Peptides against a protein of PDB entry 3T6J. Designs and how they scored, part 27

Target 1, 375 residues: chain A of PDB entry 3T6J
Amino acid sequence: PIVESYIGFIESYRDPFGSRGEFEGFVAVVNKAMSAKFERLVASAEQLLKELPWPPTFEKDKFLTPDFTSLDVLTFAGSGIPAGINIPNYDDLRQTEGFKNVSLGNVLAVAYATQREKLTFLEEDDKDLYILWKGPSFDVQVGLHELLGHGSGKLFVQDEKGAFNFDQETVINPETGEQIQSWYRSGETWDSKFSTIASSYEECRAESVGLYLCLHPQVLEIFGFEGADAEDVIYVNWLNMVRAGLLALEFYTPEAFNWRQAHMQARFVILRVLLEAGEGLVTITPTTGSDGRPDARVRLDRSKIRSVGKPALERFLRRLQVLKSTGDVAGGRALYEGYATVTDAPPECFLTLRDTVLLRKESRKLIVQPNTRLE
Target 2, 372 residues: chain A of PDB entry 3T6J as posed
Amino acid sequence: PIVESYIGFIESYRDPFGSRGEFEGFVAVVNKAMSAKFERLVASAEQLLKELPWPPTFEKDKFLTPDFTSLDVLTFAGSGIPAGINIPNYDDLRQTEGFKNVSLGNVLAVAYREKLTFLEEDDKDLYILWKGPSFDVQVGLHALLGHGSGKLFVQDEKGAFNFDQETVINPETGEQIQSWYRSGETWDSKFSTIASSYEECRAESVGLYLCLHPQVLEIFGFEGADAEDVIYVNWLNMVRAGLLALEFYTPEAFNWRQAHMQARFVILRVLLEAGEGLVTITPTTGSDGRPDARVRLDRSKIRSVGKPALERFLRRLQVLKSTGDVAGGRALYEGYATVTDAPPECFLTLRDTVLLRKESRKLIVQPNTRLE

## One batch from the design tools (peptide; made by RFdiffusion4, then SolubleMPNN)

Design b1_p9_8_s2 (from b1_p9_8, 6 letters changed)
Fold by OpenDDE base, seed 2:
Structure b1_p9_8_s2 (fold): chain B 375 residues (1-375), chain A 9 residues (1-9)
Amino acid sequence: as target 1 above (375 residues)
Amino acid sequence: MTGVYYPDF
């Protein structure tokens, strides 16, 4: 078997300032069959990057073919095990040197185990479809999230010699219609500038890229889906995201006004964006469970994903990227923290919904180190 | 960046 490993201070999610890495490491075996699927996505990456909702001037100047491998994890040392990884965690290196993507296949397999009777917050009519397509939709989302989410976008930089990596006279900010007025100076990074919101903001951008691009037939064809199956995968992917946004409330601490998990905060932000879009796209309805205690149902109108959801997400995703590229911390913080704010204001009453989420919480699954066998 | 953490609920 082909063995891959990494070790070191890699991910900074446990640092409130997003700067100090946690020591982690893994040993994994390459799944050749699944890796071939992601290689097809890599082959289309350059074309798919052009589908993202920002001008080419806000995208990487040169396409660098990345690696994408599916791995079966034998051991993972760290505070959490991801379903996917994009490294290195430096945007400058990603745009000038390249990057590596991995999907942790056996972690995804754990997520595929769903018991219908324990599936919370979905309408009964959606449960069977959700169970059927959760795995495939997750593969699509993870692939897009890593390769075209974390792997996309340009930072505007002025180097130590005063040179810019963009044409100051011709590049226009699509949100303002004006020339670029801010950028990263020498020594400034994404994490150093955006600090407390950097990790969650980037995860939100990557998740949004996944939702946005999964609407393209080319993406679904790469994963082997067409026709009705493709539409079901899209629906379940979006449904999973809005459900995750509700579940995310578990990781909010009202007393401290803070989030304890960057990915869940990101998913809540996306939920807020899609709720703001209105038009009946997303509805969260408080209910009473069979046990007489509070419950809730998330509804996503399939017919409005393209007409209402996509335009809303497009505008939001473009703003995320423009603010990131220009190093506009004030604008980025205002935008992101606005959507990340949790109150009990109607109609959503998110703090009340949080109580419902906590009440319906199931024990978290544990990932146990696997064994290998020679046949 | 780590990709996706999906707690099972």
Scores: peptide ipSAE 0.130, ipTM 0.812, DockQ to the pose 0.585; fails the geometry check
Fold by OpenDDE base, seed 4:
Structure b1_p9_8_s2 (fold): chain B 375 residues (1-375), chain A 9 residues (1-9)
Amino acid sequence: as target 1 above (375 residues)
Amino acid sequence: MTGVYYPDF
């Protein structure tokens, strides 16, 4: 078997300022069969990048073919076990040297184990479909999230010699219609500039890319889904995200006005974006459970994903990218913190919903290290 | 960066 490993100070999610890496390491074996799907995704990556809702001037100047591998993890040492990884975590290196993607296949497989009777916040009519397609849709989402989410976009930089990596005279900000007015100076990074929101903001961008591009028929075809199956995978992927946005409230601490998990904060932001789109796309309804205690239901109108959801996500995703590229911390913070704010304002009453989420909280799953052997 | 952690949802 092909063995892969990495070790070092890699992820900065536990640093409040997003800069200091936590020591992490894994040992894994390559799943060749599943890796083949991601190889096909890589083969289409250059074309799919053009489908993202920003001008080529805001994308990497040169496409660098990354590696993408599905891994079965034997051991993982760290504070959390990821489903997918994109490394290195430095945008400058991603732009100039390239990057590597991995999907933690057996971790994803564990996540597929859902018991219908314990599945919260979904309509009964959606539960069987959700259980059927949660796994496959998550494979699609992780692949897109890593490869075309974290692997996309350009930072505008002025180097130590004063040279720009973009043409100041011709590049136009698509949001303002003006020339580029801000950028990263020498020594500035995504994390150093955006600090407290950097990790969650980037995760939100990557998750949004996944939702946006999963609508593309070529993506679903790469993963082996066509016709009605492809549409079901799309629906469940979006449904999973809006449900996750509700579940995310578990990780908000009202007393401190802060989030304890970057990805869950990102998913809440996406939920807020899709709720703002209106037109009945997403509905969260407080209910009463069979036990007589508070519950809730999330509904996603399948018929409005493309007509309402996609345009809303497109606009939001473009703004995320433009603000990231230009190093516009003030604009980026205003946008992101606006959507990340949790209040009890109607109609959603998110703080009240949080109480419901906590009441319905499931027991934390435990992942057990596997073994491998010669047969 | 790590895209998704387990368990999230």
Scores: peptide ipSAE 0.062, ipTM 0.829, DockQ to the pose 0.568
Fold by OpenDDE base, seed 5:
Structure b1_p9_8_s2 (fold): chain B 375 residues (1-375), chain A 9 residues (1-9)
Amino acid sequence: as target 1 above (375 residues)
Amino acid sequence: MTGVYYPDF
C-alpha cells in the first residue's frame, strides 16, 4: 500500500488568535479508488473555479494544480480528526506555491454510523434519505470544501517593494462598484489580520463553496451521481448543513459569548444566512418528543434550493470573498459576527433551541485505530 | 486547513 504521513504544528483552531498551530500528525494508506474521483475533481478544478461567484480578478491569477488523495487513516494524533485537509494554511503560499488536499475517507465513514432512531431534528420523511445519502454527500462536500473552498480566492497584496498583485486602476469591487480600497500589506496574513474570526470565517467560506458548487452537474457527475441520485445528494448535502447549523449550538457558550468550534460556528452562520433568505427554504420548528420533552425539526424545501438558497448563498459567499480579498477586517467582522450572534430573539429563539439541542445530545463518539490485515 | 470536522451529525 501507499503510505502517507504528516506531522507538525499545522492547524491553529485551538489558538484564540488563530496563529499558533497545534502539534498533530497522522499515518494513512491511500485509497486508490476514491482518490480517482478526487483526481477527476482536480482535473476540473480550473473550470469549476470560474463558477464561483466572484470576478476572475478575485481568483488566483494562475491555477496551480494541487494533489488530492483519499486516505484511510491508521493513526491520527491531535485534538480532533478532520474529514479533510488542505495545506498549507497560508494563503500566500497557496497562491504562489500551490497546495495539497486529502480526504480522510474512513473518518467520514464514522459519521455514517448514526442510527435512524437516534437521528435528531429531521422530519421522518427525510430520515431514510438522509441515512442513505449522508456518506456520498459528505464525499462531495469534503472534496469541494478542501479543493475549491480553501483552494480558491485571491488576496490582494502590496509587497515590500510597494508593488501590487492586482491592477489598482481596473479591478473593481463587485460589492461597492468602486476601485479596491484595502489590501494586505507586506507581512500581513489572513490569520494575523482577521485573528479571532479567521479560522471560522474561512471554514464558513469553504463550506459555502461546497454547498454552492455541489449544485453544478459536473461536480455530481465526477462523483458518479446522475438523475434522481444527483438531486438527492444535493438535497441531503444542504439538509445536512442546515441541521449541522442547529447542532452547532452545542458549541456555543452563552456565558462567554463565544464559540468553541470553528466549523460548527461556520455552519451556524450558514444556517442563519439560509434562514434569512426566507420564503420557506428553511424552517426550524420546536416540537415535543415522544418522551414529552422539548424537541425540534429542521425542514429544508428542496424545491427552493436553487431558487432561494443558491442566490442567498451566492451573495453571502461573494461578500465573504470580497472582504477576505481586500483585507477588510472591519467589514468582515461585522458581517460574520452578525450572523454568528446567538440570541433568544424570535422567531428562531436560538438560545432556547440550544437548550433543546443539549437535551437531545448524544454521547461523544470515540474513534479508535482500525485493524489491518494482509490479503 | 484541517478542513471539515463532523461531530455527531
Scores: peptide ipSAE 0.042, ipTM 0.794, DockQ to the pose 0.605; fails the geometry check
Fold by OpenDDE base, seed 3:
Structure b1_p9_8_s2 (fold): chain B 375 residues (1-375), chain A 9 residues (1-9)
Amino acid sequence: as target 1 above (375 residues)
Amino acid sequence: MTGVYYPDF
């Protein structure tokens, strides 16, 4: 329909255990022009899923064509407004019954209003490019994140009758080279097993899918970018992610060793992965601002995205998926919490950088509900 | 775990 809505206990981000949904509702209008781009992405989804860095045995057995619509939100009732949504929030239903994706286009458009003088932590040479392509790169990232991130991967399950949804004799764990040794039992879910890390871990997987697949020429073509523009969109998308990883420190509470925002924790984890890749791919440099107070600069070497960044992200993303598919909570927690740990250890000194991030924090933006009129 | 939030926009 031209007008879409939902209401109910939907998102569980405010539940530390990821189980209890917050009551949420919205009313939105379909943006036909943007929806057409996402429809093209859906048309290519089955092929693009094969580009993800795990064996077909770790992907859904049958591709179920989802809906994908761009929406302009008229009203949103909840603790936070997302940029994109993939529903239902149950992996078993996603893999057996299907799912729907939405991009909240006018929420994304708010990001386009970034003022150059207030843009923190970027090199001056990157600011104009960042401002120009932040919006378009967000569209790409959200589309991939929802459709091919949340919409990808298989959970290995043993049902109540003892039957497996995978061949125990032939399916091999690509990380260990061994047969599958763990799975989800009847009644076990992603959230019930991974609990406190489930939401952020899944967001990290989805964000990583976005970065990984945005490198594919077909993706950029679908969104209408070619040549130098396509390369700039890729660069800005990756640059935005590493910058977001630094900004994420605002949402960490050192005294409680707690992250207060699942997506920002995910972005910090990705930053750590890309920093670990080394070779000058990502550099965070403490500086002194024009006001004489601490500042910082994030640099991303464009020429190393494919040669250094992609392989690092590939290995990490595969590991995320394998641990998710096999229900390996111990391995998953060790991996994710390892990258999510914030210390003041050199060379990064993240706790010190957090002070810089807080110092440079801008006032919280107010999102105002729009109205419609006939002209 | 369904939504994508960008609190920094």
Scores: peptide ipSAE 0.051, ipTM 0.818, DockQ to the pose 0.616; fails the geometry check

Design b1_p9_8_s3 (from b1_p9_8, 6 letters changed)
Fold by OpenDDE base, seed 1:
Structure b1_p9_8_s3 (fold): chain B 375 residues (1-375), chain A 9 residues (1-9)
Amino acid sequence: as target 1 above (375 residues)
Amino acid sequence: MTGTFYPDF
């Protein structure tokens, strides 16, 4: 077997300012069969990057082919076990040297093991479909999230010598129609500028890329889905995201007005974006459970994903990228914190829904080191 | 970029 590992100060999610890395490490074995799918995705990455909703001037000037591997984790040391990883976290290195992607396949498998009777907040008619396609859809989402989410976009920079990495005279901001008016100066980074929202904002961008690009037929084909199966994978991927946005409320602390998990905050933001799109695309309905206590149902109208959901996500995702590229912290914070705000305002009454989410909370899954053998 | 990590939910 091929063994991979990493160790060091890697992820900064535990730092409120996104600067200090947590010491982390894993040992894993390569899953060759699943890695082959991700290799096909890598082979199409340069083309798929062009499908993202921003001009080429906001994308990396030179495509650098990354590695992508599916891993079965033997041991993981850290505060949490991810489903996927994109490294390095240094933007300069990503742009000049490239990056690596991994999917932690057996971690994903644990997530897929939810029993039907314990599956919360879904319509009964969606449960079987959700159970069937959650795993496959997650493989798609993780692949897109890491490779084309974190792996996409350009930061406009003025270097120490005053030179720009973009043509100030010709590059146009697609949101304003004007020339670029802000950028990163020497020594400024994504994390240093966006600080408290940087991690969650970037995760939101990456998740949005996944949802947006999973609609592309070539993506589904790469993962081996066609026809009705492809449509079901798309539906379940979007359904999973809106459900996750509701579940995310567990990780909000009302008393401190803060989020305790960057990815969950990101998923809540996406939920808010899709709710704002309206037209019956997403509906969250408070209900009463069989036990007589509060419950809720999330409904996604499959027929409106492309007509309503995609345009809403396109606009939002483009705004995220433009604000990121230009280093517009004020605009980015206003946009993101606006969607990340949790109130009890109608019609959603999210603080009330949070109580329901907490009431219906399942026991945390424990991931245990596997017993392995060589045959 | 800070976001290089995909945790499950």
Scores: peptide ipSAE 0.047, ipTM 0.797, DockQ to the pose 0.563; fails the geometry check
Fold by OpenDDE base, seed 5:
Structure b1_p9_8_s3 (fold): chain B 375 residues (1-375), chain A 9 residues (1-9)
Amino acid sequence: as target 1 above (375 residues)
Amino acid sequence: MTGTFYPDF
């Protein structure tokens, strides 16, 4: 078997300021079959990057072909086990040196073990489809999230010598129609500037890229989905995201007005964006469970994903990227925290929904080291 | 040093 490992101070999710890495490590075995799919995705990455909703001037000047490998994890040491990883976490290095992606395949498989009777917050008509396609759609989402989410976008930088990595005279901010008015100075990084929102903001951008690009037929083809299957994968991927946005409320602490998990905050933000789009795209309905206690249902109108959802996500995703590229912390914080705010205001009444989410919360899953044997 | 990984949900 081909063995891969990494160890070090890698992820900064546990640092309130997003700067200090947590010591983490894994040992894994390469899954050759699944890696082949990701290699195909890598082969299409340069073209797919052009499908993202920002001008080429906001994308990396030179495409650096990354590695992307599917791994079956034997052991993982850290506070949390991800489904996918993109490293390094430094945008400047991603732009100049490249990056590596991994999908933790057997971690993804844990998500597939959902029991229908325990599946919360979905319409009955969606449950079977959700169970069937959650896994495959999640593979798509993770691949896009890592490779084209975290792996996309340019930071505008002025180096220590005063040189810019963009043409100040010709590059136009697509949101304002004006020339670029802010950038990263020497020594400034994504994390240093955006600080407390950096991790969640970036995860939100990456998740949004996944949702946005999963609509592209080429992506589905790479993963082996065509026709009705492709449409079902798309639907379930989007459905999973909006459901996750509701589930995310578990990780909000009202008393402290803070989020305890960056990815879940990101998913809540996406839910808010899609709710704001309106037109019946997403509906959250409080209900009563069979036990007579509060419950809820999330409904996604699949027929409105492209007509309503995609444009809303496109605009939002472009704004995220533009604000990131220009280092506009004030604008970025205003945008992101606006969507990340949890209140009990109607019609959603998110604090009330949070109570429902907590009421329906499943027991924490335990991930146990797998056994290996010779064939 | 933003963590860039995707967890299960």
Scores: peptide ipSAE 0.046, ipTM 0.794, DockQ to the pose 0.534; fails the geometry check
Fold by OpenDDE base, seed 4:
Structure b1_p9_8_s3 (fold): chain B 375 residues (1-375), chain A 9 residues (1-9)
Amino acid sequence: as target 1 above (375 residues)
Amino acid sequence: MTGTFYPDF
């Protein structure tokens, strides 16, 4: 078997300022069959990057072919086990040296295990479809999230000699129509500038890329889905995200006005964006469970994903990227914290919904380390 | 490493 490993101070999710990495490491075996799908995605990456909703001037100047591998984890030493990884975490290195992607396949497989009777916040008519396609849709989402989410976009930089990595005279900010007015100075990084929102903001951008690009027929074809199956995978992927946005409320602490999980905060933000789009795209309805206690249902109108959802996500995703590229911390914070704010304001009443989410909370899942043997 | 992490949902 092909064995891969890594070790070091890598992820900064547990640092409030997003700067200090937590020590972690893994040992894994390459899943050759699943890796082949991601290799096809890599082969299409350069073309798919052009589908992202920002000008080429806001994308990396030169496409650097990354590696993408599906891994079956034997051991993972850290505070949490991810479903996918993009390394390195430094945007400058991603731009100049390239990057690697991995999907932790057996971790994803564990997440697929869902009991119908325990599946919360979905309409009964959606449950069987959700159970059927949750796994496959996750594969698509993780692949896009890592490769084309974290692997996309350019930071505008002025180096120590005063030189710019962009043409100040010709590059236009698509949101303002003006020349670029801010950038990263020498020594500044994404994490150092955006600090407390950096991790969640970047995860939100990557998740949004996944939702946006999963609508592209070529993506679904790469993963082996066509016709009605492709449409169902799209629907379940979007449905899973809006459901996750509701579930995310578990990880908000009202008393401290803070989030305890970067990815869940990101998913809540996406939910807010899609709710703002209106037109009946997403509906959250408080209900009463069979036990007589509060419950809720999330509905996503599949017929409005492309007509309502995609344009809303396009605009939001472009804004995320432009603010990231230009190092506009004030604008980025205003945008992101605006969507990340949790209040009890109608019509959503998110703090009330949080009580419902906590009431319906499932027991924490355990992941058990596997073994290998000679047969 | 920038990881996609999916807590229980």
Scores: peptide ipSAE 0.061, ipTM 0.820, DockQ to the pose 0.653; fails the geometry check
Fold by OpenDDE base, seed 3:
Structure b1_p9_8_s3 (fold): chain B 375 residues (1-375), chain A 9 residues (1-9)
Amino acid sequence: as target 1 above (375 residues)
Amino acid sequence: MTGTFYPDF
């Protein structure tokens, strides 16, 4: 077997300022079969990057072919086990030197084992489809999230010598129609500028890339889905995201106005974006469970994903990228914190829904580190 | 900032 590992101060999710890494490490075995799918995705990455909703001037100047491997984790030491990883965690290095992606396949597999009777907040008609395609859709989402989410976009930089990595005269901000008015100065990084929102904002961008690009037929073909199966994978991927946005409320602390999980905050933001799109795309309906206690249902209109959802996500995703590229912290914070705000305002009444989410919360699953053997 | 978590548990 091919063994991969890493160790060190790597992920900064536990630092409120996103700067200090937590010490972690893992040992994993390469899953060759799943890695082959991700290698095909890498082979198409340069073309797929052009499908993202920003001008080429906001994308990396040169495509640097990354590695992408699916790993079965044998041991993981840290505060949490991710589903996917993109390293290094520095945008400047990603932009100029390259990066590596991994999918932690057996971590994803644990999430697939959902019992139908315990599946909350979905319509009965969606449950079987959700159970069937949750796993495959996760593989697609993680692949896109890491490779084309975290692996995409350019930061506009002025170096110590005063030179720009973009043409100030010709590059136009697609949101304002004006020349670029802000950028990163020498020594400034994504984390140093965006600070408390940096991690969640970036995760939101990456998740949005996943939803946006999973609509592309070539992506689904790479993962081996065609026809009705491909459409079901798309539907379940989007359905999972809007459901996750509701579940995310568990990780919000109203008294502190604080989010305790960057990815879940990101998913809530995406839910808010898709709700704002309106036209019946996403509906959250408070209900009464069979036990007579509060419940809720999330409905996603499949027929409106492309006509309503995609354009809404396109506009939002473009705005995320433009604000990131230009280092516009004020604009970025205003946008992101606006969507991340949790109130009890109608029609959604998110604080009330949070009570429902907490009421329906299941016991935390334990991930047990496996053994492996040759047979 | 690059890890992806799907904590549905």
Scores: peptide ipSAE 0.050, ipTM 0.812, DockQ to the pose 0.602; fails the geometry check

